# Peptides against a protein of PDB entry 6J07: the designs that were tried, part 105

Target 1, 107 residues: chain A of PDB entry 6J07
Amino acid sequence: GQRGWFCGSVSQDLRQFWVAEGGTISDPRAADFLFSCDASHPDTLRIYQSLDYIEDNATVFHAYYLSAVANAKIKNSVALGHFILPPACLQKEIRRKIGSFIWEQDQ

## One batch from the design tools (peptide; made by RFdiffusion4, then SolubleMPNN)

Design b2_p28_3_s3 (from b2_p28_3, 14 letters changed)
Fold by OpenDDE base, seed 4:
Structure b2_p28_3_s3 (fold): chain B 107 residues (1-107), chain A 28 residues (1-28)
Amino acid sequence: as target 1 above (107 residues)
Amino acid sequence: PRQSKEVLESVKNTDPNDPYEPYDVVMK
């Protein structure tokens, strides 16, 4: 499905893009995709603390994915998996091992 | 927008349930 939840940290423009591209906006429990721009935002923290998340039944993605999709020149050139937004406590270690996140890189 | 929509639609085939998908090799 194309039901998405959006953290309060996500701009209205990106939300509107999601809807314009056929998505709908729902609460986290009903959402197929969870978008956030801030792992430390209270909305996102509540997701990380939820049973669905701790049981690996939910993933938070950085909403920058939507911006990347909007600017993509090649179909399917943007991989959602590259935009997984892990809890802040894990990010430093991840950066150390695999480099900066895409949303932190210059384009 | 056309291409963007197509790309976004392809997300339906992505499993959003593994928060460590791209990091499995590193984190495990």
Scores: peptide ipSAE 0.034, ipTM 0.574, DockQ to the pose 0.085
Fold by OpenDDE base, seed 3:
Structure b2_p28_3_s3 (fold): chain B 107 residues (1-107), chain A 28 residues (1-28)
Amino acid sequence: as target 1 above (107 residues)
Amino acid sequence: PRQSKEVLESVKNTDPNDPYEPYDVVMK
């Protein structure tokens, strides 16, 4: 199965979609996927500060990925890698080089 | 529904331990 952790910034709708698609919700240590909608949320910050993350054993994804998947019309058209949610300290530089994140483009 | 489920299943092939994989070409 797919185990996911969700930051408090993630809506219940997206969590419900995850579960409806066969996922389960767990604590960060047990989770296979970490979802957040806010890199500055305390829940997410705790992930960034954890040894697992510092040692590159964890990745935070923007939960908007789930919304994109829910609306996908083409199989495998949504690339999870495009939804990496890096710490705020890196986001400005990333935007400078590759542009705004996907979850920001509809704003 | 079916499409979304299939996409989610494809996530199993993604390495969740490399947060910089999609940015390697740009950031290096």
Scores: peptide ipSAE 0.033, ipTM 0.568, DockQ to the pose 0.077
Fold by OpenDDE base, seed 5:
Structure b2_p28_3_s3 (fold): chain B 107 residues (1-107), chain A 28 residues (1-28)
Amino acid sequence: as target 1 above (107 residues)
Amino acid sequence: PRQSKEVLESVKNTDPNDPYEPYDVVMK
């Protein structure tokens, strides 16, 4: 599907891009995709604390994915899986092993 | 815009249920 939830940390421009590309915006329980720009934002923290997330039935993606898609010149060159936004407690260890996240490289 | 739309359409088939899929090798 193409129902998306957006953390308050996501700009209106990226939300508008989602809608312009055919997406709809919903509450997190109904959403197919959850977007955030800040793992420490209260909205995102509530997702991490939810039963759906704890039971591994939901994934939060960094909204920078949408920006990368908008600017992509090669079809299918942007992999959504590389934009998974894990809880802050895991990020340092992940960076230690595989390097900085994509959204951090382009900041 | 056409390119972005096509890429987003491909995302419709993505399963977002595993938040650790890309990191499984790293975290194991």
Scores: peptide ipSAE 0.030, ipTM 0.572, DockQ to the pose 0.066
Fold by OpenDDE base, seed 2:
Structure b2_p28_3_s3 (fold): chain B 107 residues (1-107), chain A 28 residues (1-28)
Amino acid sequence: as target 1 above (107 residues)
Amino acid sequence: PRQSKEVLESVKNTDPNDPYEPYDVVMK
């Protein structure tokens, strides 16, 4: 499916792009994809604290993925997996080992 | 746009249930 939830940190432009490309917007429980631009936003924190997330049944993606898709020059060149947005408490260690996140590089 | 739509449609083949998949080698 293509049901998406959006943190309040995500711009209306990116939400509109999602819908324009065939997506629908839903609450987190019904969503197939969860988008956020801020791991520390209260909306996102609620996701991280949910049973679905704790039990590894949900993933939060950085909404910059949608911007990358919109601006992609090569079809299917944007890998969603590179846009997984982990909780802030894990990000420092991840950066230490594999470098800055893609959304940080392009900001 | 068609290109953007095709890229976005590829998301349907991604498993959204593993938040640490790309970091498994690092965090697991």
Scores: peptide ipSAE 0.034, ipTM 0.573, DockQ to the pose 0.076

Design b2_p28_3_s4 (from b2_p28_3, 13 letters changed)
Fold by OpenDDE base, seed 3:
Structure b2_p28_3_s4 (fold): chain B 107 residues (1-107), chain A 28 residues (1-28)
Amino acid sequence: as target 1 above (107 residues)
Amino acid sequence: PRQSQEVLDSVNETDPNDPFKPFDVVMK
């Protein structure tokens, strides 16, 4: 389904968009999608420290994905894979290989 | 590290003709 968990760093506007598109909001354990705007936020850190994440059973996505979908002429043109939000300790190396994250390019 | 490579692979495996394919990255 479309069950989503949202870090406290995610705005209400993006949460509302998720719901408007048919999504529901749940706790991290029940969620199909985990959204965050801050890899260093305590809520997100708890995800990274969880067994589910350590065992690669969970993925955190940057909530900017929802903004991109909202602004896209074609909703299915936005690739969720480009919005994977890895722990801060990995981001520098990832940027070196693939460049700045999409959510960083407009600033 | 393996962890970073896995993230990179997930991004690179995105099919432009199937933008929702990356949803498979979520194991839950």
Scores: peptide ipSAE 0.025, ipTM 0.594, DockQ to the pose 0.110
Fold by OpenDDE base, seed 4:
Structure b2_p28_3_s4 (fold): chain B 107 residues (1-107), chain A 28 residues (1-28)
Amino acid sequence: as target 1 above (107 residues)
Amino acid sequence: PRQSQEVLDSVNETDPNDPFKPFDVVMK
């Protein structure tokens, strides 16, 4: 099943897109994908603090991925892995290493 | 169950009309 959890920071439009494409919305424990637009949002922080996340069994993705998919042309590709949303405390170091995040570049 | 971050780093979507293709790849 294509189950997704959405942080409160994610717009209703993106949630609707997910559902329109056949996805379902679930709680974080049951979700296959975790989407957020704010690493500092309390909902997302709870994920980062969860055992599943600490043990690398969970990954939070920036919900902008869905927007990128929706807006992408057939000839283009969108890499989900480029939308991994790490905890805020790690983002500065990651930016120094790999550059700005895609969702930041588009803003 | 969710896939590890390392695996997901390589997941991509080449069809904008199939946003769940990455899921298929991960669960393949």
Scores: peptide ipSAE 0.028, ipTM 0.585, DockQ to the pose 0.139
Fold by OpenDDE base, seed 2:
Structure b2_p28_3_s4 (fold): chain B 107 residues (1-107), chain A 28 residues (1-28)
Amino acid sequence: as target 1 above (107 residues)
Amino acid sequence: PRQSQEVLDSVNETDPNDPFKPFDVVMK
């Protein structure tokens, strides 16, 4: 499926790119993919607090992934897994082990 | 409550010409 939900922190340009590539926009409950640019945004926090997320049935991705794809050279691939956007408390642990997130490096 | 590595391992790379390719892999 190509149903996506977007946090209010995501720009209209990235939303338009999603739609241009064949995606549709839906509410979080119906969405196959959840995009956000801010783990502390109220919209995203509501996702983290949902049972779907707590039970590991949902994943939030940083919307910068779409920007990376749009700007990537044909010879280069973009790893979606590197754009997982975890809650802020978990981000601290991740940074200690593997360093800064990709979106923090490019933005 | 979530294991970060488990989440990362569940997602694949994408083709720059098809941004939805990794999405298909994840959902299938």
Scores: peptide ipSAE 0.027, ipTM 0.604, DockQ to the pose 0.108
Fold by OpenDDE base, seed 5:
Structure b2_p28_3_s4 (fold): chain B 107 residues (1-107), chain A 28 residues (1-28)
Amino acid sequence: as target 1 above (107 residues)
Amino acid sequence: PRQSQEVLDSVNETDPNDPFKPFDVVMK
């Protein structure tokens, strides 16, 4: 499916891009994909605390993925796995191991 | 279906005109 939920931290432009490409917007429980631009935003924190997330049935993606796809004519490929947005408490350790997240890098 | 890290790590988009292709893979 192509149902997406968007944290309040996600711009209206990215939401509109999702819809323009055939996606729909829904509540988190009905959504197939969860998008956020801020792991510390209250909306996203509620997702991390939900049973679906705790039971490893859902993943939060950074909405910058959509921006990267929109600009894919510059980039040969965009890997969805690179846009997994983990809880803030894990990000420091992840950066230590694999470097900065793509959405934090210079364009 | 569960969105496992292993599946997500292997998903990529090579077609700039189809941003939902990776999503289809995840949902299979």
Scores: peptide ipSAE 0.027, ipTM 0.577, DockQ to the pose 0.141

Design b2_p28_4_s1
Fold by OpenDDE base, seed 4:
Structure b2_p28_4_s1 (fold): chain B 107 residues (1-107), chain A 28 residues (1-28)
Amino acid sequence: as target 1 above (107 residues)
Amino acid sequence: RAARRRAAIAEEEERARRAEEELRKLLE
């Protein structure tokens, strides 16, 4: 699908990039992809608590992926799997497994 | 408790895997 939802924490520039690449912006229930820059943002917290997310029908990605993709078109490939944005309560353990998140490294 | 944490992590990783191909096709 091409439908994406954006947390209020995501800049308008990244939203525009999504649309420019052929995506559309929708509400979380209709979206195939969910983008956020803050796992603690109220918008994102509502996603984590939603039935769709709990039942594995939704995925939250850090919106920094979009920026990385934009740059990768003229650089190297980007590993999307490292841009999952899990709930804050899981992030510490995930960092121990896969290392610090890319969006944290590039800040 | 540790098992639950591992399961939760794996679930998030699986979410990423499932969505990766579709998102890649769209954005690359």
Scores: peptide ipSAE 0.324, ipTM 0.771, DockQ to the pose 0.056
Fold by OpenDDE base, seed 3:
Structure b2_p28_4_s1 (fold): chain B 107 residues (1-107), chain A 28 residues (1-28)
Amino acid sequence: as target 1 above (107 residues)
Amino acid sequence: RAARRRAAIAEEEERARRAEEELRKLLE
């Protein structure tokens, strides 16, 4: 699917890029992909608490992924898996495992 | 607690793996 939901923390520019690439914007329940720039934003917190997030195997991605793809010079050089945006309570342990998140380095 | 946290991390990684191919194709 090509339906995306965006947290209020995501800039209009990134939303526009999504649409320009053929995506549509929907509510979280209808979305195939969930984008946020802030795990602590109220919109994102509601996602983490939702049954859809827990049961439908949806995950939240940092919207900076879209910016990285837009600026990539080599196709397939940007891995979506590096842009998982987990709940804040998990981030410290994840950083110990993989290092600082990509969006913390380049934004 | 540690076991639950590790499980939660693994779950997020698996979620990302499943979604990655579809999103990649969309943006290329």
Scores: peptide ipSAE 0.323, ipTM 0.774, DockQ to the pose 0.059; fails the geometry check
Fold by OpenDDE base, seed 1:
Structure b2_p28_4_s1 (fold): chain B 107 residues (1-107), chain A 28 residues (1-28)
Amino acid sequence: as target 1 above (107 residues)
Amino acid sequence: RAARRRAAIAEEEERARRAEEELRKLLE
């Protein structure tokens, strides 16, 4: 099983999907995957400030990835790497490089 | 400064790469 942490910005539906797919929910320190819908949410900001994150031992993903997988005809068509949720200070440069984030396009 | 930002972005991409396979398998 995979352990996931969820920011308060993530809906209960997405959390339930995670569990339905065999995941468990844990605190950030124990989690294999960190999900958020808001890089500016206090919960997520605390992740970015943690030593685990700074030392490259943690990654924050946008929870929209789970929604995309749930609704995709071909699950492999959704690439997790396109759903990294970087700190706000990096997002402008990333958009310049790759364009708008996927979760922004589908809104 | 720009170089540091590029490095930070690359680190995020590498983090994502490492997690890609594990999460894909979970959601199959």
Scores: peptide ipSAE 0.320, ipTM 0.772, DockQ to the pose 0.060; fails the geometry check
Fold by OpenDDE base, seed 5:
Structure b2_p28_4_s1 (fold): chain B 107 residues (1-107), chain A 28 residues (1-28)
Amino acid sequence: as target 1 above (107 residues)
Amino acid sequence: RAARRRAAIAEEEERARRAEEELRKLLE
């Protein structure tokens, strides 16, 4: 099974999709995947400040990944690594290296 | 400050790499 934690910034639709695909929802400590739509949301900020994250034992993904999976012809074609959601204070410099984030491109 | 910022960015890049690698492994 796959356990996911969701920031309050994530829509109920995406949460429901996760569950529909066989995922479960858990607290951040037990989760395999951490999803957020807002790096500045208090829920997400707490993740970035956690020891798990600081010690590289946690990664935050943009929940748009789930939308991409839902719309993909081949689910495994969506690269999870492209959906890493870094802290807000780092995003400008990261964009200079990789370009706009995927979740920003179609909006 | 600059060094810390560069390190943080590099860490996020590494997180992305690890995520892809782990996902590949899980799908095997």
Scores: peptide ipSAE 0.323, ipTM 0.775, DockQ to the pose 0.054

Design b2_p28_4_s2
Fold by OpenDDE base, seed 2:
Structure b2_p28_4_s2 (fold): chain B 107 residues (1-107), chain A 28 residues (1-28)
Amino acid sequence: as target 1 above (107 residues)
Amino acid sequence: NAERRKAAIAAEEERAKKAEEERRKELE
């Protein structure tokens, strides 16, 4: 399925796009995809603190992925892997080694 | 088309999970 959970930081427009594309909205435990626009938002922090996440059974993606998909000229040209949203504690080192995140470049 | 897109996202999600896991371990 295509069940998604959305942090409160995600706009209604992106949620609607998800549904329009055939997705459904669910709680984090039932969701196949977890979307957030803010790694420091309490909703997202609760995900990072969950056993599912700690045990690598969950991944949080930046909701900007949906915006990129909506605006893409070629379907499926947007790589979901570019939109992994790690906890803030890891972001600094990732930026140092890899560079700025894609959502930071395009915003 | 919609089903193909769904499948592609699902596949990418799996790859993304693995990549994130590896990156996290690398940084720990």
Scores: peptide ipSAE 0.030, ipTM 0.525, DockQ to the pose 0.130
Fold by OpenDDE base, seed 4:
Structure b2_p28_4_s2 (fold): chain B 107 residues (1-107), chain A 28 residues (1-28)
Amino acid sequence: as target 1 above (107 residues)
Amino acid sequence: NAERRKAAIAAEEERAKKAEEERRKELE
C-alpha cells in the first residue's frame, strides 16, 4: 500500500505530490509511511511516543524524501533509508558520529 | 496497523532501520 501520514510540518505541496504519485493520506495508525519535516513538532512527537514506534514497528521519514524524488530523474535513485527521521534527542549525537542528515546537506 | 506498515516500507527501510536501531541502542 501507499498510505501516508503527514505531520503538520509538511507542506501541502509535498502532500499533493504524494497524492499525485498515487498515494493516499491517512491517520498514522493506518498509514504505511509516516512523513515529517520536524522531529520536534507535536504531531511527530506523538508518533515517537506511540506503541508502534516504541516497539520499532513504525518509522518516521523526513518528507524531504518526496522532494528528492520529485527532483530525481529516476524515482528509485532516491534511497528511502537515507531519510529516516529520528527523535531530536538522538540527532545531535548521530550527526556527530555519522554526519549531517541528507535533508540538511543541501542547505 | 504495525504489520501493514512494516511490510509496506520494504527492504530499503529495513536496511536503514537496522542501522538506526544500532545507533539508537548505542546512544541510549
Scores: peptide ipSAE 0.034, ipTM 0.550, DockQ to the pose 0.219; fails the geometry check
Fold by OpenDDE base, seed 3:
Structure b2_p28_4_s2 (fold): chain B 107 residues (1-107), chain A 28 residues (1-28)
Amino acid sequence: as target 1 above (107 residues)
Amino acid sequence: NAERRKAAIAAEEERAKKAEEERRKELE
């Protein structure tokens, strides 16, 4: 499916792009994709604290994925897996082991 | 839900999840 939930940290432009591409906006429980631009935003923190997330049934993606898709000639060329947004407390170690997040590189 | 678990992942995501899991255990 293409149901998405958006943290309040995500701009209206990115939300509109999601809808323009055929997506719908839903609550976190119904959403197929969870988007955020801020792991420390209260909306996102509530996701991280939810049972679905704790039980590894949910993944939060950085909404910059949508921007990357919008700018790509081939939409499927953008790998969603590169946009996993983990809790802030884990980001430092992930950067150490994997490298800087892709949304940080383009800023 | 099931659809969220079916989200496309890349090799980078797999490595990231492994690292995240390790750090989660260390922080517990």
Scores: peptide ipSAE 0.030, ipTM 0.549, DockQ to the pose 0.059
Fold by OpenDDE base, seed 5:
Structure b2_p28_4_s2 (fold): chain B 107 residues (1-107), chain A 28 residues (1-28)
Amino acid sequence: as target 1 above (107 residues)
Amino acid sequence: NAERRKAAIAAEEERAKKAEEERRKELE
């Protein structure tokens, strides 16, 4: 799929990049990919509370992934899996076990 | 190649979902 939903926390530049690469923008229920820059943003919180997310049918990714892809010499070298954006309540434990998130390192 | 990238992203999403599931299991 090529449909993406964007939290209000995502810049217009990243949205435009998505469209320039052939993506379209849709509501979260129809979207194939969900992007956010803030797990605590109300838009993202609504995703985490949705049945689709609770039933593991949806994954939220940090929109910084798109920036990384845009700047990479080899676009496929950027691993989408490194940009999974979990709910804030889980982030502390994840950092303890795995380390800081990639978007935090590049900030 | 936009089409190739789209396919790659889709594949990575599936792998990412699996990885997320494994992470959640480790945190239980």
Scores: peptide ipSAE 0.031, ipTM 0.517, DockQ to the pose 0.133

Design b2_p28_4_s3
Fold by OpenDDE base, seed 5:
Structure b2_p28_4_s3 (fold): chain B 107 residues (1-107), chain A 28 residues (1-28)
Amino acid sequence: as target 1 above (107 residues)
Amino acid sequence: NAARRKAAIAAEEARAAAAEAAERERRE
């Protein structure tokens, strides 16, 4: 499905792009995709603290994925898995192992 | 601790792999 939840940190433009591409917006429990631009935003923190996330039934993606899709020269060339947004407390260790996140590289 | 952090990294990598697989399926 194409049901997405959006943290308040995500711009209206990206939300509108999601809808324009055929997506719908839902609450996090019904969503197939959870998007955020800020791991420390209260909305995102509530996701990280939820049972669904703790039980590994939910994944948060950085909404920059949508921007990358919008700007992609080759259709279907953007890998969603590269946009996993983990809790802030884990990011330093992840960067040590695999390097900076894509959304940080373009900033 | 370090062991728990490593496990968390591995779990996140697994999530990424699963997400990529799901994305490929949706694009086909």
Scores: peptide ipSAE 0.028, ipTM 0.558, DockQ to the pose 0.056
Fold by OpenDDE base, seed 4:
Structure b2_p28_4_s3 (fold): chain B 107 residues (1-107), chain A 28 residues (1-28)
Amino acid sequence: as target 1 above (107 residues)
Amino acid sequence: NAARRKAAIAAEEARAAAAEAAERERRE
């Protein structure tokens, strides 16, 4: 499905792109995709604290994925898996181990 | 590739951390 939830940190432009591509916007519980631009935003924090997320039934993606798709000639060339957005408390350690996230490299 | 491995590790650690936090809250 193409039901998406958006953190308040996500621009209206990216939301509009999602809809233009056939997506719909829903609450987090019904969404197939959860998008955020800020792991520390209250909206995103509520996701991380939810049972769905804790039980691995939900994944938060950085909304920069949508920007990458919008700019790609071939939409499927952008790998969604590269845009998993973990809680802020884990990001520093992850960066130390493997390096910066894609959305940080392109900004 | 490295990006995929990074994302996978991030996801795994995120879930683990969230689960641990939830367990702490339930015990309090």
Scores: peptide ipSAE 0.072, ipTM 0.593, DockQ to the pose 0.021
Fold by OpenDDE base, seed 1:
Structure b2_p28_4_s3 (fold): chain B 107 residues (1-107), chain A 28 residues (1-28)
Amino acid sequence: as target 1 above (107 residues)
Amino acid sequence: NAARRKAAIAAEEARAAAAEAAERERRE
């Protein structure tokens, strides 16, 4: 399936792109993909606090993935796994080890 | 916890991508 939930931090343009590519928009419980542009946004924080996330049945992705897909010239060249959006408290340690996230580099 | 596991997955994916990119650069 291609059901997606979007944090309020995600622009309408990215939501529209998702739909244009065949995706649908749903609530977090029904969604296969959870998109956010801000790990500290209240909507995203509620996801991190949900049982689905705590039980490792949910993953939050940075919505910049959709921008990367839109700009990609090679099909399937954008790896979704590179856009996992962890809670803010973990991001500093990750940056120290592997550098800035993709969505921080292409700004 | 789940958050740390997800972060570890993200870090590993990014590291793997960087390694692949570095290898390509050495060949070109």
Scores: peptide ipSAE 0.041, ipTM 0.540, DockQ to the pose 0.083
Fold by OpenDDE base, seed 2:
Structure b2_p28_4_s3 (fold): chain B 107 residues (1-107), chain A 28 residues (1-28)
Amino acid sequence: as target 1 above (107 residues)
Amino acid sequence: NAARRKAAIAAEEARAAAAEAAERERRE
């Protein structure tokens, strides 16, 4: 479904957009999607430290995805996979492999 | 080592998403 959890770093506007698009808001354990704007926020760090995340059963996405969807000219053109938000300790290696993250780029 | 595996997974998922998105935009 479209149950989402939001880190405290995510604005109320993006949360409202999620609900407007048919999503619901839940705790991390019940959520299908986990959104954050800050990998260093305590809420997000708790996700990274959870057993579900460590066992690769959970994924955190950068909430900028929702902004991109809201502003997309072509419907369904925004790829969720571009917005995987990894722990800070992994980001350097990921950047070496695929380049800068989309939320780090000016548009 | 576990961290490297997690990074590789994230990188591959991002690359796959990029390729799919590019193809979709070319068709639309």
Scores: peptide ipSAE 0.033, ipTM 0.546, DockQ to the pose 0.087

Design b2_p28_4_s4
Fold by OpenDDE base, seed 2:
Structure b2_p28_4_s4 (fold): chain B 107 residues (1-107), chain A 28 residues (1-28)
Amino acid sequence: as target 1 above (107 residues)
Amino acid sequence: NAERRREAIRKEEERAKKAKELEEELKK
């Protein structure tokens, strides 16, 4: 199944797209996919502070992934791995290594 | 702590690698 959790920072449109594509929405503990548009949002911060995340059992993705998929001519051309959303405190150092995040490039 | 930060960054990189596996399940 496709169980996803959404931070309050994610628009209803993207949530609806997820459901339209066959996904379901659940709490973060049950979800396989965690989506957020803001690493500093309280909802997302709670994920980063959770044991599931600390123990590498959870990953946060930027919800722009869904927008990219929705707008892509070829849906499978969008790679989920490019949309890892790390904690805000790590992003600057990560950008120094890999450059700007993909969601920042398109905004 | 700088070492903890470096480790945290490494973990994020690993999460990115694991995302390929998650994506395969997502496409099923």
Scores: peptide ipSAE 0.540, ipTM 0.885, DockQ to the pose 0.053
Fold by OpenDDE base, seed 1:
Structure b2_p28_4_s4 (fold): chain B 107 residues (1-107), chain A 28 residues (1-28)
Amino acid sequence: as target 1 above (107 residues)
Amino acid sequence: NAERRREAIRKEEERAKKAKELEEELKK
């Protein structure tokens, strides 16, 4: 399925691209993909605090993934796994292990 | 505490691995 939820931090353009590619927009509980551009946005914080997320049944992705896909010459060259958006309190430690997030590099 | 944080990071890494499966469904 291609049901997506979008944080208020995500532009309308990216939402429109999602729909143009066959996706639908739903509430967080029904969504297969949760997109955000800001781990500190209240909408995203509520996701991190939800039971679905705490119980490892939800994942937040940085919406820049959609922009990368839209602009990629080779669509399969963009890996979704590189766009995990972890809680802000974990990002420093994660950067220490893997380096800067891809969405930080390209922006 | 430190152990809880380490576990949280591990969970994020696992989410990244699982994203491959999600991506396969997404690109169909």
Scores: peptide ipSAE 0.533, ipTM 0.882, DockQ to the pose 0.054
Fold by OpenDDE base, seed 5:
Structure b2_p28_4_s4 (fold): chain B 107 residues (1-107), chain A 28 residues (1-28)
Amino acid sequence: as target 1 above (107 residues)
Amino acid sequence: NAERRREAIRKEEERAKKAKELEEELKK
């Protein structure tokens, strides 16, 4: 499915791109894709604290994925798996293991 | 708690691995 939820930290432009590509916008419980630009945003924190997330039934992605897809010459060249947005308290250690997150490299 | 942190990180890594399947559905 292409049901997505968006944190308030995500721009309207990225939401519009999602819809333009055939996606729909839903509440977090119904969404298959959860997008955020800020792991510390209250909306995103509620996801991390939800039973669905704790029970490994939810994943948060950085919305920069959509920007990367929009700007890519070949859309399928962008890998969604590289855009997992972990809780803020884990990011430093994860960054030490795999390097800077993709959404941080152009900033 | 170090053990909890290690487990949490492992879960995030697993989410990244599973994202490929989600992506296949997304790009259909």
Scores: peptide ipSAE 0.531, ipTM 0.881, DockQ to the pose 0.054
Fold by OpenDDE base, seed 3:
Structure b2_p28_4_s4 (fold): chain B 107 residues (1-107), chain A 28 residues (1-28)
Amino acid sequence: as target 1 above (107 residues)
Amino acid sequence: NAERRREAIRKEEERAKKAKELEEELKK
């Protein structure tokens, strides 16, 4: 199934796209996919502090993934793994390793 | 402190690798 949770930082348009593609919206504990546009948003911070995340049972993705899929000629050309949204305090070091995040390049 | 940060970064990298499995579910 495609159960997703959305941070308050995510636009209604992206949420609607998720539902239009067959996804459902749930609380973080029931969700298979966690979407956010802001690692510093209180909603997202609560995820990083949750046991599910700490125990490596949860991953936060940047919601721009959905926008990329919506605009892609080939949906399979967009790799979800490139849209991991790490805690803000780690982003600088991660960016040094992998370069700028995709959502930073295309936005 | 620095070691804990390095570990946290490695965990995020592993999350990215595991995301491929989640992506396969989206393609179904």
Scores: peptide ipSAE 0.534, ipTM 0.882, DockQ to the pose 0.053

